# Peptides against a protein of PDB entry 5ZKO, part 36

Target 1, 44 residues: chain A of PDB entry 5ZKO
Amino acid sequence: SASNPRKFSEKIALQKQRQAEETAAFEEVMMDIGSTRLQAQKLR

## One batch from the design tools (peptide; made by RFdiffusion4, then SolubleMPNN)

Design b2_p15_3_s1 (from b2_p15_3, 15 letters changed)
Fold by OpenDDE base, seed 2:
Structure b2_p15_3_s1 (fold): chain B 44 residues (1-44), chain C 44 residues (1-44), chain A 15 residues (1-15)
Amino acid sequence: as target 1 above (44 residues)
Amino acid sequence: as target 1 above (44 residues)
Amino acid sequence: SEQKRRQRQFQAREA
């Protein structure tokens, strides 16, 4: 069916978006940890 | 606090696991698309 | 498994 290629491309795009969102979430976790470490150092 | 490094490492590990799971999900999508394409070719 | 469930849903949408 001619609609399948479009649906497949949509599914790929959505899954790539999820990967990017998980990467961003990881970077946020790392930033928060880094900020916490910096704050702890300033309080010493 | 000595507990913070352990909690940080746990958060990092969990987030890395999520990234790996999303990668696996992407690969599954690609496999399913590939299989569908192969099946369509066999039916032609 | 959750993986098998997702695969079935993917295939069912393309049918």
Scores: peptide ipSAE 0.270, ipTM 0.672, DockQ to the pose 0.041
Fold by OpenDDE base, seed 3:
Structure b2_p15_3_s1 (fold): chain B 44 residues (1-44), chain C 44 residues (1-44), chain A 15 residues (1-15)
Amino acid sequence: as target 1 above (44 residues)
Amino acid sequence: as target 1 above (44 residues)
Amino acid sequence: SEQKRRQRQFQAREA
């Protein structure tokens, strides 16, 4: 059916979005860690 | 504190696990789409 | 690796 390609594209797009969100969350975690390290250095 | 590096490593590891799980889910989606296409070809 | 495991599963999957 002609609907299948659209549903497939939607499924792919949603999964790519989730991957991007997880990447952003990872970058946030790394920023938080980096900031914490920087703060710890300033306190010395 | 000496605890911070361990907690940081744990946080990184958990986030990397999530990214890997999302990648696996993406691959599953693509596999399902591929299988569906293959089945549709067989029905012609 | 988990990636290689999944790849083998994909190759073995009947469709």
Scores: peptide ipSAE 0.212, ipTM 0.668, DockQ to the pose 0.064
Fold by OpenDDE base, seed 5:
Structure b2_p15_3_s1 (fold): chain B 44 residues (1-44), chain C 44 residues (1-44), chain A 15 residues (1-15)
Amino acid sequence: as target 1 above (44 residues)
Amino acid sequence: as target 1 above (44 residues)
Amino acid sequence: SEQKRRQRQFQAREA
């Protein structure tokens, strides 16, 4: 049916959103690690 | 402590794995969409 | 697997 293309596009969009969220989570992890390392250096 | 770098590397690795899994899920979605479209063409 | 589960759900929704 002609409705399938729109539903497929929605599925693609949702999957791309998940990928973006995982990228953001990765960046947060890296930032937290960097901050922790800097704090540890200051305490030495 | 010297154990922090290893734990950090583990966190990075786990996050990279998650990103790869989301990429694979996207590819699967695209493949399934393609297959569905091909099947629909055959039935026309 | 979670991947296989997602695939089945995807196919079931579009079938």
Scores: peptide ipSAE 0.285, ipTM 0.676, DockQ to the pose 0.044
Fold by OpenDDE base, seed 4:
Structure b2_p15_3_s1 (fold): chain B 44 residues (1-44), chain C 44 residues (1-44), chain A 15 residues (1-15)
Amino acid sequence: as target 1 above (44 residues)
Amino acid sequence: as target 1 above (44 residues)
Amino acid sequence: SEQKRRQRQFQAREA
């Protein structure tokens, strides 16, 4: 198979991008939970 | 919105699972690259 | 474990 170093670096870069996107999604979930808690506190 | 602590913990757990799955996918990519390199070495 | 599964897959790969 014509797998060359450039193709390997591309696969690594794409997978690192996916990991970063999942980290960002986790941060968004935590922010949403925090915002909901703050809103609940304001209603008490 | 009826967001309760149980629903928050569920969201966190699901997102942690996604991060773990992406880490496993990265390890698989690295193993495939390693296997390809070893095969290329055998052909030299 | 998932780690042990991946290790078995590595050993099963023909290089």
Scores: peptide ipSAE 0.209, ipTM 0.668, DockQ to the pose 0.053; fails the geometry check

Design b2_p15_3_s3 (from b2_p15_3, 14 letters changed)
Fold by OpenDDE base, seed 3:
Structure b2_p15_3_s3 (fold): chain B 44 residues (1-44), chain C 44 residues (1-44), chain A 15 residues (1-15)
Amino acid sequence: as target 1 above (44 residues)
Amino acid sequence: as target 1 above (44 residues)
Amino acid sequence: DIQKRRQRQFQAREK
């Protein structure tokens, strides 16, 4: 039976979504760190 | 108080680890798909 | 529906 190309495409799409979510979480962490640094600089 | 550079480095390191784990999971999915395609070809 | 499932997966944030 032909490899279900639909099942594979779903699996790839789900995994690409997870990678995008982890990238967004990384960007949020970096923004938080950047904001904290900027605030610390303003208080000096 | 100085932005705790250790806390920031730990946060970055943890997030980079998650990104690497998601990349490895993606590679595993792609290998599984590739192996399935190769097996299907051998059975023809 | 597969398209509806993909769309839900795209909207479903990992908890």
Scores: peptide ipSAE 0.237, ipTM 0.669, DockQ to the pose 0.044
Fold by OpenDDE base, seed 1:
Structure b2_p15_3_s3 (fold): chain B 44 residues (1-44), chain C 44 residues (1-44), chain A 15 residues (1-15)
Amino acid sequence: as target 1 above (44 residues)
Amino acid sequence: as target 1 above (44 residues)
Amino acid sequence: DIQKRRQRQFQAREK
């Protein structure tokens, strides 16, 4: 049954993991952009 | 090149969309849990 | 063990 508190905690934990993975992917994108900007500034 | 500002904005927008989708999925999980708890209380 | 399963889920990146 979806009613099991243990199953709820597992479902919440899985969703929190997905959110953390998407946050890490966003941070990687921002780091790449930041590095590119820094490189462009050093070439001026 | 990853250096195109337009490509950066597209990449950021895509990541923000994914974060919003994962947030919506989390809200759905929490609503399901809340509804189950409410039903269990009504039976009581 | 549910804690082991949760830990494995946390380590298993959705590929």
Scores: peptide ipSAE 0.241, ipTM 0.670, DockQ to the pose 0.043
Fold by OpenDDE base, seed 2:
Structure b2_p15_3_s3 (fold): chain B 44 residues (1-44), chain C 44 residues (1-44), chain A 15 residues (1-15)
Amino acid sequence: as target 1 above (44 residues)
Amino acid sequence: as target 1 above (44 residues)
Amino acid sequence: DIQKRRQRQFQAREK
């Protein structure tokens, strides 16, 4: 285990960044789906 | 873009899984930090 | 330097 408070903060910051990136990737997927739905509706 | 509703569901499910995995990894980091803190307190 | 490393990690995307 990391014994230093600074190392803890580094681990936390890294994991928070990963969570934010996965959230952004999910939002991108949802936007792509939304765009596809909008295109499909315009073809009706 | 994926045109099939099944493909949308698959994309959503995959991204939800990734988010859950990153959450679990964050929880593991926090548990490791918590364990280290508990050990440090026992040494005081 | 941990601050420089953290800044590089913040700038580095996992993807």
Scores: peptide ipSAE 0.243, ipTM 0.675, DockQ to the pose 0.044
Fold by OpenDDE base, seed 5:
Structure b2_p15_3_s3 (fold): chain B 44 residues (1-44), chain C 44 residues (1-44), chain A 15 residues (1-15)
Amino acid sequence: as target 1 above (44 residues)
Amino acid sequence: as target 1 above (44 residues)
Amino acid sequence: DIQKRRQRQFQAREK
């Protein structure tokens, strides 16, 4: 099939978005863990 | 709830795995695009 | 429209 540069760019952009979403999900996990640790320290 | 360091480590490890899987999927996309470009050049 | 699709993708979140 003939190469479509715009379709390639779309595929790359979609995959970069997925990587950014996984990074945001990681940050959320770290925030939840950090909040739990801070709460545990305050209750001691 | 009491902090469980093992559960936190497991949650972090799982999320790091997801980030690595998305990176691998990106590399696959780039390889497919690269192969298509090379094939198009050979057919000219 | 490829540009319109890219804009929709940028606004999309994986569920």
Scores: peptide ipSAE 0.247, ipTM 0.672, DockQ to the pose 0.048

Design b2_p15_3_s4 (from b2_p15_3, 15 letters changed)
Fold by OpenDDE base, seed 4:
Structure b2_p15_3_s4 (fold): chain B 44 residues (1-44), chain C 44 residues (1-44), chain A 15 residues (1-15)
Amino acid sequence: as target 1 above (44 residues)
Amino acid sequence: as target 1 above (44 residues)
Amino acid sequence: EIQKRRQRQFEAREA
């Protein structure tokens, strides 16, 4: 394990970044789905 | 983009899984840090 | 800045 506070903070920051990136990826997926659904409605 | 509801659901499920995995990884990091801190306290 | 980037992408996206 990390032995000092700086290394702990770095590890936390990295994991928080990954979580934020996965959230962004999810939101992009949802936008794509939403756009597709809206387009399909307009074509009906 | 995905063209049917099943593909949409699959894409959503995959992204939710990734988010859960990143959360679990963060919790493991925090446990390691917490354990180290507790150990240091016992040695003082 | 992830939030700022996402906001720009959202605004530029056409439905």
Scores: peptide ipSAE 0.224, ipTM 0.681, DockQ to the pose 0.069
Fold by OpenDDE base, seed 3:
Structure b2_p15_3_s4 (fold): chain B 44 residues (1-44), chain C 44 residues (1-44), chain A 15 residues (1-15)
Amino acid sequence: as target 1 above (44 residues)
Amino acid sequence: as target 1 above (44 residues)
Amino acid sequence: EIQKRRQRQFEAREA
Protein backbone atom coordinates (compact mmCIF):
# COMPACT_ATOMS: atom_id res chain seq x y z
CA SER B 1 0.00 0.00 0.00
CA ALA B 2 1.34 3.42 -1.07
CA SER B 3 0.68 5.02 2.34
CA ASN B 4 3.40 3.05 4.11
CA PRO B 5 6.33 4.57 2.17
CA ARG B 6 5.04 8.05 3.03
CA LYS B 7 4.69 7.23 6.70
CA PHE B 8 8.16 5.71 6.77
CA SER B 9 9.64 8.76 5.09
CA GLU B 10 7.85 11.00 7.59
CA LYS B 11 9.26 9.01 10.51
CA ILE B 12 12.76 9.27 9.07
CA ALA B 13 12.38 12.99 8.38
CA LEU B 14 11.09 13.66 11.90
CA GLN B 15 13.95 11.73 13.46
CA LYS B 16 16.50 13.54 11.29
CA GLN B 17 14.98 16.82 12.44
CA ARG B 18 15.40 15.76 16.08
CA GLN B 19 19.03 14.89 15.43
CA ALA B 20 19.57 18.28 13.82
CA GLU B 21 17.94 20.02 16.80
CA GLU B 22 20.20 18.16 19.22
CA THR B 23 23.21 19.12 17.10
CA ALA B 24 22.10 22.75 17.18
CA ALA B 25 21.69 22.54 20.96
CA PHE B 26 25.21 21.14 21.22
CA GLU B 27 26.59 23.98 19.11
CA GLU B 28 24.79 26.48 21.34
CA VAL B 29 26.33 24.91 24.45
CA MET B 30 29.77 25.09 22.86
CA MET B 31 29.26 28.72 21.82
CA ASP B 32 28.19 29.67 25.35
CA ILE B 33 31.19 27.90 26.84
CA GLY B 34 33.46 29.59 24.31
CA SER B 35 32.00 33.01 25.08
CA THR B 36 32.38 32.41 28.81
CA ARG B 37 36.02 31.47 28.34
CA LEU B 38 36.68 34.51 26.21
CA GLN B 39 35.02 36.80 28.76
CA ALA B 40 37.02 35.26 31.58
CA GLN B 41 40.20 35.82 29.58
CA LYS B 42 39.33 39.49 29.00
CA LEU B 43 38.79 40.01 32.73
CA ARG B 44 42.40 39.05 33.47
CA SER C 1 37.79 29.11 39.17
CA ALA C 2 38.26 25.32 38.87
CA SER C 3 34.52 24.57 39.03
CA ASN C 4 33.78 26.02 35.60
CA PRO C 5 35.79 23.44 33.61
CA ARG C 6 33.94 20.62 35.38
CA LYS C 7 30.55 22.17 34.68
CA PHE C 8 31.48 22.73 31.06
CA SER C 9 32.60 19.13 30.67
CA GLU C 10 29.35 17.95 32.28
CA LYS C 11 27.30 20.03 29.85
CA ILE C 12 29.23 18.63 26.89
CA ALA C 13 28.91 15.07 28.17
CA LEU C 14 25.16 15.43 28.73
CA GLN C 15 24.63 16.84 25.26
CA LYS C 16 26.72 14.07 23.69
CA GLN C 17 24.57 11.55 25.53
CA ARG C 18 21.42 13.14 24.09
CA GLN C 19 22.88 12.97 20.61
CA ALA C 20 23.69 9.29 21.11
CA GLU C 21 20.15 8.62 22.35
CA GLU C 22 18.68 10.31 19.28
CA THR C 23 20.98 8.23 17.07
CA ALA C 24 19.82 5.06 18.81
CA ALA C 25 16.20 6.13 18.33
CA PHE C 26 16.89 6.66 14.64
CA GLU C 27 18.41 3.20 14.35
CA GLU C 28 15.36 1.72 16.07
CA VAL C 29 13.05 3.47 13.60
CA MET C 30 15.10 2.12 10.70
CA MET C 31 15.06 -1.40 12.15
CA ASP C 32 11.29 -1.28 12.56
CA ILE C 33 10.85 -0.05 9.00
CA GLY C 34 13.20 -2.75 7.74
CA SER C 35 11.34 -5.44 9.65
CA THR C 36 8.01 -4.20 8.32
CA ARG C 37 9.33 -4.33 4.77
CA LEU C 38 10.69 -7.82 5.27
CA GLN C 39 7.39 -9.02 6.73
CA ALA C 40 5.45 -7.51 3.86
CA GLN C 41 7.75 -9.27 1.42
CA LYS C 42 7.21 -12.63 3.15
CA LEU C 43 3.43 -12.21 2.92
CA ARG C 44 3.59 -12.08 -0.88
CA GLU A 1 19.64 28.59 4.76
CA ILE A 2 20.12 26.91 8.15
CA GLN A 3 23.87 27.44 7.94
CA LYS A 4 23.39 31.09 7.01
CA ARG A 5 21.02 31.57 9.96
CA ARG A 6 23.54 29.95 12.30
CA GLN A 7 26.28 32.20 10.97
CA ARG A 8 24.15 35.28 11.63
CA GLN A 9 23.43 34.06 15.15
CA PHE A 10 27.15 33.54 15.74
CA GLU A 11 27.99 37.01 14.46
CA ALA A 12 25.27 38.58 16.62
CA ARG A 13 26.47 36.87 19.82
CA GLU A 14 28.28 39.25 22.13
CA ALA A 15 31.43 37.91 23.75
Scores: peptide ipSAE 0.184, ipTM 0.662, DockQ to the pose 0.056
Fold by OpenDDE base, seed 5:
Structure b2_p15_3_s4 (fold): chain B 44 residues (1-44), chain C 44 residues (1-44), chain A 15 residues (1-15)
Amino acid sequence: as target 1 above (44 residues)
Amino acid sequence: as target 1 above (44 residues)
Amino acid sequence: EIQKRRQRQFEAREA
C-alpha cells in the first residue's frame, strides 16, 4: 500500500513519548537515591 | 536503613539499559519507515 | 504533558 506520512509521524511521536517516559523514570530513580544519601548523611 | 552504593549503581545501570532499548526500538521504527518509502519510490 | 507531570512530582518530593 502507499505510504501514509500521518501514520509514520504518529509512530515517531509515540516512540518519542516512550523515550520521555523512560527519562522521567530515570530521574525518579536518581532523586530517590539522592534523598537516601541525604538522609544517611543527616544521621551521621 | 543505610545506603547501599552497589544497589544504587545497579538501579542506574538497569534504567540506562531500558533507555538504550527504547532508542533501539526508535531506530527500528525509522528503518521500517525508510524501507516503506524506498519501496514506494521504486514502484513509481 | 510529561514535563508538567514531572514538575509536579518534583515539587511534591521530600528529601
Scores: peptide ipSAE 0.226, ipTM 0.678, DockQ to the pose 0.060
Fold by OpenDDE base, seed 2:
Structure b2_p15_3_s4 (fold): chain B 44 residues (1-44), chain C 44 residues (1-44), chain A 15 residues (1-15)
Amino acid sequence: as target 1 above (44 residues)
Amino acid sequence: as target 1 above (44 residues)
Amino acid sequence: EIQKRRQRQFEAREA
């Protein structure tokens, strides 16, 4: 099949989007943990 | 809910695993593109 | 910001 550079760029962009989403999800997890930690400290 | 440090560590580990899987998927995409590029060069 | 960054990355690769 003829190499479609545009299709390659789209594939790369999509994959980079997925990586960015997983990074955002990680940041959300860390924020949740941070909030829980703060609440636990207030209870001490 | 009582902070479970073990649950936090599991949540972080799971999220890091997802990030690693997305990185591996990106590397696979890049390998596929590289192989296609190599094939196209051989046809020239 | 994340969505805007994604859009910029997409546009930069189509250029």
Scores: peptide ipSAE 0.278, ipTM 0.685, DockQ to the pose 0.075

Design b2_p15_4_s1 (from b2_p15_4, 11 letters changed)
Fold by OpenDDE base, seed 4:
Structure b2_p15_4_s1 (fold): chain B 44 residues (1-44), chain C 44 residues (1-44), chain A 15 residues (1-15)
Amino acid sequence: as target 1 above (44 residues)
Amino acid sequence: as target 1 above (44 residues)
Amino acid sequence: MSTIQRLQEEIAELE
């Protein structure tokens, strides 16, 4: 049915959103790690 | 501080959950596509 | 190495 492409496109859009959110969360953690390392380096 | 590892562990847990949800959603889409292909093959 | 494994390695180096 012609309705299948629309449903799939919506699911693909949601998947792209999830991937973007996962990437953003990963980058946030890496920034926090980087800041912690920099602080530790300054204290040593 | 000893609190940093705990905060990071929580973020890692959330990242694991996010990745699992993304994988599950992807698999659902692939199952739907597979079913559609099988039905189309039977009708041809 | 997965994203999670990379993060775990980076965190372990901070301890």
Scores: peptide ipSAE 0.164, ipTM 0.686, DockQ to the pose 0.038
Fold by OpenDDE base, seed 5:
Structure b2_p15_4_s1 (fold): chain B 44 residues (1-44), chain C 44 residues (1-44), chain A 15 residues (1-15)
Amino acid sequence: as target 1 above (44 residues)
Amino acid sequence: as target 1 above (44 residues)
Amino acid sequence: MSTIQRLQEEIAELE
């Protein structure tokens, strides 16, 4: 039906949002790891 | 500190969950699109 | 290497 493309577009938009959230979470973890490593190096 | 690895492991677990959810959502969208395409072909 | 594998390696370096 003609309504399907709209429903798909909504799902795609949601998927893009999820992807962005996953990326942001990953970057946060990497930053925390990096900061921890740097701190550990300074303490040595 | 010794607690940092545990915190990171928790974040990794969350990341795995998020990845699985995104994959499931993607597969659902693809299935819906596939079904719609198949239906359209049958109606032609 | 997957993103998760890379993270795991970085974490292992901190242990």
Scores: peptide ipSAE 0.165, ipTM 0.689, DockQ to the pose 0.047
Fold by OpenDDE base, seed 3:
Structure b2_p15_4_s1 (fold): chain B 44 residues (1-44), chain C 44 residues (1-44), chain A 15 residues (1-15)
Amino acid sequence: as target 1 above (44 residues)
Amino acid sequence: as target 1 above (44 residues)
Amino acid sequence: MSTIQRLQEEIAELE
Protein backbone atom coordinates (compact mmCIF):
# COMPACT_ATOMS: atom_id res chain seq x y z
CA SER B 1 0.00 0.00 0.00
CA ALA B 2 1.24 3.47 -0.90
CA SER B 3 2.28 5.54 2.09
CA ASN B 4 1.01 9.06 2.68
CA PRO B 5 2.51 12.03 4.55
CA ARG B 6 0.69 11.09 7.76
CA LYS B 7 2.12 7.60 7.65
CA PHE B 8 5.58 9.04 7.08
CA SER B 9 5.21 11.34 10.07
CA GLU B 10 4.14 8.38 12.20
CA LYS B 11 7.18 6.41 11.06
CA ILE B 12 9.44 9.37 11.88
CA ALA B 13 7.92 9.64 15.35
CA LEU B 14 8.49 5.93 15.89
CA GLN B 15 12.08 6.30 14.66
CA LYS B 16 12.69 9.12 17.15
CA GLN B 17 11.39 6.90 19.92
CA ARG B 18 13.67 4.08 18.78
CA GLN B 19 16.67 6.41 18.81
CA ALA B 20 15.80 7.59 22.31
CA GLU B 21 15.52 4.00 23.53
CA GLU B 22 18.86 3.12 21.95
CA THR B 23 20.49 6.13 23.61
CA ALA B 24 18.97 5.28 26.98
CA ALA B 25 20.16 1.67 26.73
CA PHE B 26 23.66 2.83 25.80
CA GLU B 27 23.80 5.28 28.69
CA GLU B 28 22.60 2.61 31.11
CA VAL B 29 25.39 0.25 30.03
CA MET B 30 27.99 3.00 30.31
CA MET B 31 26.71 3.87 33.77
CA ASP B 32 26.94 0.23 34.86
CA ILE B 33 30.48 -0.02 33.48
CA GLY B 34 31.46 3.17 35.27
CA SER B 35 29.98 1.95 38.53
CA THR B 36 31.69 -1.42 38.21
CA ARG B 37 35.02 0.23 37.46
CA LEU B 38 34.69 2.54 40.42
CA GLN B 39 33.89 -0.39 42.71
CA ALA B 40 36.89 -2.30 41.40
CA GLN B 41 39.08 0.73 42.07
CA LYS B 42 37.87 0.96 45.65
CA LEU B 43 38.76 -2.66 46.29
CA ARG B 44 42.35 -2.20 45.12
CA SER C 1 22.95 -6.80 41.51
CA ALA C 2 26.42 -6.05 40.18
CA SER C 3 26.86 -6.66 36.47
CA ASN C 4 29.67 -8.80 35.08
CA PRO C 5 31.47 -8.86 31.70
CA ARG C 6 29.11 -11.54 30.37
CA LYS C 7 26.08 -9.40 31.14
CA PHE C 8 27.78 -6.46 29.44
CA SER C 9 28.49 -8.56 26.36
CA GLU C 10 24.82 -9.56 26.23
CA LYS C 11 23.83 -5.91 26.41
CA ILE C 12 26.27 -5.11 23.59
CA ALA C 13 24.72 -7.85 21.46
CA LEU C 14 21.28 -6.33 22.08
CA GLN C 15 22.65 -2.89 21.23
CA LYS C 16 24.01 -4.21 17.91
CA GLN C 17 20.61 -5.68 17.13
CA ARG C 18 18.88 -2.42 18.04
CA GLN C 19 21.20 -0.43 15.79
CA ALA C 20 20.60 -2.81 12.90
CA GLU C 21 16.83 -2.57 13.37
CA GLU C 22 17.00 1.22 13.51
CA THR C 23 19.07 1.30 10.32
CA ALA C 24 16.67 -1.04 8.55
CA ALA C 25 13.67 1.04 9.60
CA PHE C 26 15.39 4.22 8.44
CA GLU C 27 16.26 2.71 5.07
CA GLU C 28 12.69 1.48 4.64
CA VAL C 29 11.31 4.97 5.26
CA MET C 30 13.82 6.49 2.85
CA MET C 31 12.93 3.91 0.22
CA ASP C 32 9.22 4.64 0.63
CA ILE C 33 9.85 8.37 0.32
CA GLY C 34 12.01 7.84 -2.75
CA SER C 35 9.41 5.62 -4.38
CA THR C 36 6.62 8.08 -3.63
CA ARG C 37 8.67 10.95 -5.01
CA LEU C 38 9.46 9.03 -8.17
CA GLN C 39 5.81 8.15 -8.67
CA ALA C 40 4.81 11.77 -8.20
CA GLN C 41 7.39 12.79 -10.81
CA LYS C 42 6.00 10.31 -13.32
CA LEU C 43 2.50 11.68 -12.90
CA ARG C 44 3.56 15.25 -13.66
CA MET A 1 35.36 4.87 17.19
CA SER A 2 31.81 3.55 16.99
CA THR A 3 29.59 3.40 20.06
CA ILE A 4 29.76 -0.39 20.11
CA GLN A 5 33.54 -0.45 19.75
CA ARG A 6 33.80 2.01 22.62
CA LEU A 7 31.59 -0.18 24.79
CA GLN A 8 33.64 -3.24 23.89
CA GLU A 9 36.80 -1.47 24.98
CA GLU A 10 35.23 -0.46 28.28
CA ILE A 11 34.09 -4.04 28.91
CA ALA A 12 37.52 -5.43 28.05
CA GLU A 13 39.01 -3.34 30.85
CA LEU A 14 36.82 -5.22 33.33
CA GLU A 15 37.91 -8.68 32.18
Scores: peptide ipSAE 0.168, ipTM 0.694, DockQ to the pose 0.039
Fold by OpenDDE base, seed 1:
Structure b2_p15_4_s1 (fold): chain B 44 residues (1-44), chain C 44 residues (1-44), chain A 15 residues (1-15)
Amino acid sequence: as target 1 above (44 residues)
Amino acid sequence: as target 1 above (44 residues)
Amino acid sequence: MSTIQRLQEEIAELE
């Protein structure tokens, strides 16, 4: 049976969500690194 | 505090996992599309 | 440079 186009659209939506979560996690790590650097600088 | 490198390493590991999951999901979608196309071709 | 490589470089600068 022809795979439902709705199935593909749902998978694409889920993929976009995963991409957004990956980006958000990356940004969080970069913020934490920046904060750590700032703290280290203040203590020097 | 010295716990930052471990915290970051754990976040890197999680990021690698997210990247792998995103890749796997992409490949699954492409495989499903390919399978659907092949089925459509066989029915023509 | 991949996202992971960039993060690894940033972490290495903190050590």
Scores: peptide ipSAE 0.164, ipTM 0.691, DockQ to the pose 0.083

Design b2_p15_4_s2 (from b2_p15_4, 10 letters changed)
Fold by OpenDDE base, seed 4:
Structure b2_p15_4_s2 (fold): chain B 44 residues (1-44), chain C 44 residues (1-44), chain A 15 residues (1-15)
Amino acid sequence: as target 1 above (44 residues)
Amino acid sequence: as target 1 above (44 residues)
Amino acid sequence: MSRIQRLQEEIAALE
């Protein structure tokens, strides 16, 4: 029925948000690793 | 430095938790879609 | 196919 896409639209939006948050957290960890690697290299 | 693996291990654990939560939410939505489809079929 | 794309396809299939 026509109402079903609307009913799930909020759930999809929330899922997109969760995915974005996970991605952001992942990227932050990767950046921290990269920064740590660079720091270690500078101290050689 | 030797402390880095431990520091990152917690971040990795948190990331795994986030991924699990996202997966659970995804599966819930998919189940809801399936249930809705079944309900619609029963009303035909 | 992403999870979001799969959800969108399943929702479209309800119609």
Scores: peptide ipSAE 0.391, ipTM 0.787, DockQ to the pose 0.068
Fold by OpenDDE base, seed 5:
Structure b2_p15_4_s2 (fold): chain B 44 residues (1-44), chain C 44 residues (1-44), chain A 15 residues (1-15)
Amino acid sequence: as target 1 above (44 residues)
Amino acid sequence: as target 1 above (44 residues)
Amino acid sequence: MSRIQRLQEEIAALE
């Protein structure tokens, strides 16, 4: 039925949002690790 | 600092939770698609 | 395939 793509379009949009949020959170953790490494290097 | 592993372990735990939530949402949509397909087949 | 791509393919297969 032509309505199926419409019904699921919102769910796909939400899935894309969740994926973006997971990626952003991952990148934040990686930045924190990088900053910690830099700080440790400066204190040597 | 010895506190770094503890700080990061919490962030890693949150990241694992986010990944699990994304996976659960994905699987729910896939189930809905499957149910819709089954319904369409029954109505033929 | 990504999860999004799999969803899109399954939706297309409904038609």
Scores: peptide ipSAE 0.392, ipTM 0.787, DockQ to the pose 0.072
Fold by OpenDDE base, seed 3:
Structure b2_p15_4_s2 (fold): chain B 44 residues (1-44), chain C 44 residues (1-44), chain A 15 residues (1-15)
Amino acid sequence: as target 1 above (44 residues)
Amino acid sequence: as target 1 above (44 residues)
Amino acid sequence: MSRIQRLQEEIAALE
């Protein structure tokens, strides 16, 4: 039925949001690791 | 500094939790879709 | 395929 895509649209939107948040958090951690490594190298 | 591994371990643990939650939400939506399809098939 | 793409394909298959 034509309503099925609409029924799941909100769940898809939430899934996209969760994926974006997970990706952002991952990138933040990787940046922190990189920055820490760079700092340690400069202080050596 | 000796505090860096602990700081990162906490962030990694949080990231693993986020990934698990995203996976669970994805599986729930897929199950809902499957159930909807099955119901539609039975009513046909 | 991404999870989102799989969901979209399964939803399309309901029609």
Scores: peptide ipSAE 0.393, ipTM 0.787, DockQ to the pose 0.072
Fold by OpenDDE base, seed 1:
Structure b2_p15_4_s2 (fold): chain B 44 residues (1-44), chain C 44 residues (1-44), chain A 15 residues (1-15)
Amino acid sequence: as target 1 above (44 residues)
Amino acid sequence: as target 1 above (44 residues)
Amino acid sequence: MSRIQRLQEEIAALE
């Protein structure tokens, strides 16, 4: 029945959101590390 | 300065938490799908 | 397969 795919559609959407948030947070950490490294290089 | 590794350690810990939460949510949805399939099979 | 792809396949298999 078509009701099962509809029931899980919100769960899939939420899972995609969580994945995007995890990716964004990972990229933020990597950018912060990169910025810190660049600052350290400039101060040498 | 030793402040940078400590600053990033908290970000890494938070990232690991986010990854664990995403994994737990994925597993929950997969279990719900499995339960739904099992129920459908029992009703046939 | 990604987690999302696996979920989509399992949902499709319910029908």
Scores: peptide ipSAE 0.393, ipTM 0.787, DockQ to the pose 0.071

Design b2_p15_4_s3 (from b2_p15_4, 11 letters changed)
Fold by OpenDDE base, seed 5:
Structure b2_p15_4_s3 (fold): chain B 44 residues (1-44), chain C 44 residues (1-44), chain A 15 residues (1-15)
Amino acid sequence: as target 1 above (44 residues)
Amino acid sequence: as target 1 above (44 residues)
Amino acid sequence: KSRIQRLQEEIKELE
């Protein structure tokens, strides 16, 4: 039935958003760790 | 500096939570799709 | 396949 694909398109869109947010948060953490490491290295 | 590992452990924990939430949402959608398929099949 | 791709495939099967 044609209505089912449309019904779930919303759920897919939300899932894409969640995935993007998770990825962004992950990248931020990784950058912070990298910066901290660099700082520590410079102070040695 | 010893404070850094603890600070980042918090960030890692939060990231794990986000990942779990994304996974749970994904699984819910998949189940809904499966249930819908089953229903459609029964009505045929 | 990504999660999104899997979802899209399942939805396509409902058509």
Scores: peptide ipSAE 0.350, ipTM 0.782, DockQ to the pose 0.073
Fold by OpenDDE base, seed 2:
Structure b2_p15_4_s3 (fold): chain B 44 residues (1-44), chain C 44 residues (1-44), chain A 15 residues (1-15)
Amino acid sequence: as target 1 above (44 residues)
Amino acid sequence: as target 1 above (44 residues)
Amino acid sequence: KSRIQRLQEEIKELE
């Protein structure tokens, strides 16, 4: 039906948003770890 | 600092939850598509 | 294939 592909396309758009948010949160954690590592290295 | 590893571990736990939610949403959409395909097949 | 690519392929098959 013409209606189903549209509904699924909206769900895919939401899935893309979730992936982007997950990636952003992951990168934030990795950045914090990297900064902490650099800070610790300077204090050694 | 003793505080940082704990904070990072909490952030990692939250990230695992986000991944699980993303996976659940993906599987839900795939299930809906599969159900729709089966329904369409029965109507052919 | 990514999850998104798999979803897109399944939707295309329904059209």
Scores: peptide ipSAE 0.348, ipTM 0.782, DockQ to the pose 0.080
Fold by OpenDDE base, seed 1:
Structure b2_p15_4_s3 (fold): chain B 44 residues (1-44), chain C 44 residues (1-44), chain A 15 residues (1-15)
Amino acid sequence: as target 1 above (44 residues)
Amino acid sequence: as target 1 above (44 residues)
Amino acid sequence: KSRIQRLQEEIKELE
């Protein structure tokens, strides 16, 4: 029975994109924190 | 040693907002799927 | 399961 998975396929694609963007932003923040920690260590 | 947690606090706040938006979008899609299932059940 | 995986499974159940 051919349901309309097409209706939801676009929403799934958008959700994947949103998740990827969130992950990228998270990784950027974590890199900045890591760099700051490294800098602080060197100045100690 | 007063680091600048302020630099990161803003990024963390933005990340929390992004996560909340992603969650809201996810829940909306899940509700639509549930409604579609219910409709299909009623038409059966 | 990830959110995406859960969505995909729910959609599959509609088929």
Scores: peptide ipSAE 0.351, ipTM 0.781, DockQ to the pose 0.076; fails the geometry check
Fold by OpenDDE base, seed 4:
Parts: structure tokens; C-alpha cells; sequence
Structure b2_p15_4_s3 (fold): chain B 44 residues (1-44), chain C 44 residues (1-44), chain A 15 residues (1-15)
């Protein structure tokens, strides 16, 4: 039915949100690692 | 501090969990789409 | 193709 694409569009929207959250969390971890590395270099 | 690797290991573990959850959700949507397609074919 | 792109293609096939 023509309703199927609409139902799945909501699931895709949720998947996009989930992916964005994962990416944001990944970037935060990478930033923390980078900052820690930079601190260590400056104090060495 | 030597505490940094341990803190980051915990963050990485959480990231792996998040990635697994995203993958599971993706696979569920794909399965639903496949099932819907199969239903449509059988009724056509 | 990204996961999102694959999902979008599958949905388009249902239309």
C-alpha cells in the first residue's frame, strides 16, 4: 500500500537521528583523546 | 595521567555498544521492508 | 552506499 513508504520514512528519520548521535559521541571521544595528547606534549 | 587509557577504554566500550544498537535497528528496518515487499508480491 | 541510502532505495522500490 501507499502507506508503507510513509511508515518507513519515520523509521529512516529515527535511523538518521541514531547515526547522528553515534557520530557526535565518536567525535567527543576523539576530541578528548586529542586534548589529552596535546596536554601531555606541552608538559613533557 | 595513567588514568587516561582506562577512561578512554570505557568510552570506546560505550561507543561499540552504540554502534551495535544502530546496526540492530538498521537490520530490523531492512527486515520489515523485505517482509513488506514479499507480502506485496504474494498478493499481486 | 550508506545505510540510510540503502534504506531509501529499498523504500523507493516499494512505491
Amino acid sequence: as target 1 above (44 residues)
Amino acid sequence: as target 1 above (44 residues)
Amino acid sequence: KSRIQRLQEEIKELE
Scores: peptide ipSAE 0.348, ipTM 0.782, DockQ to the pose 0.071

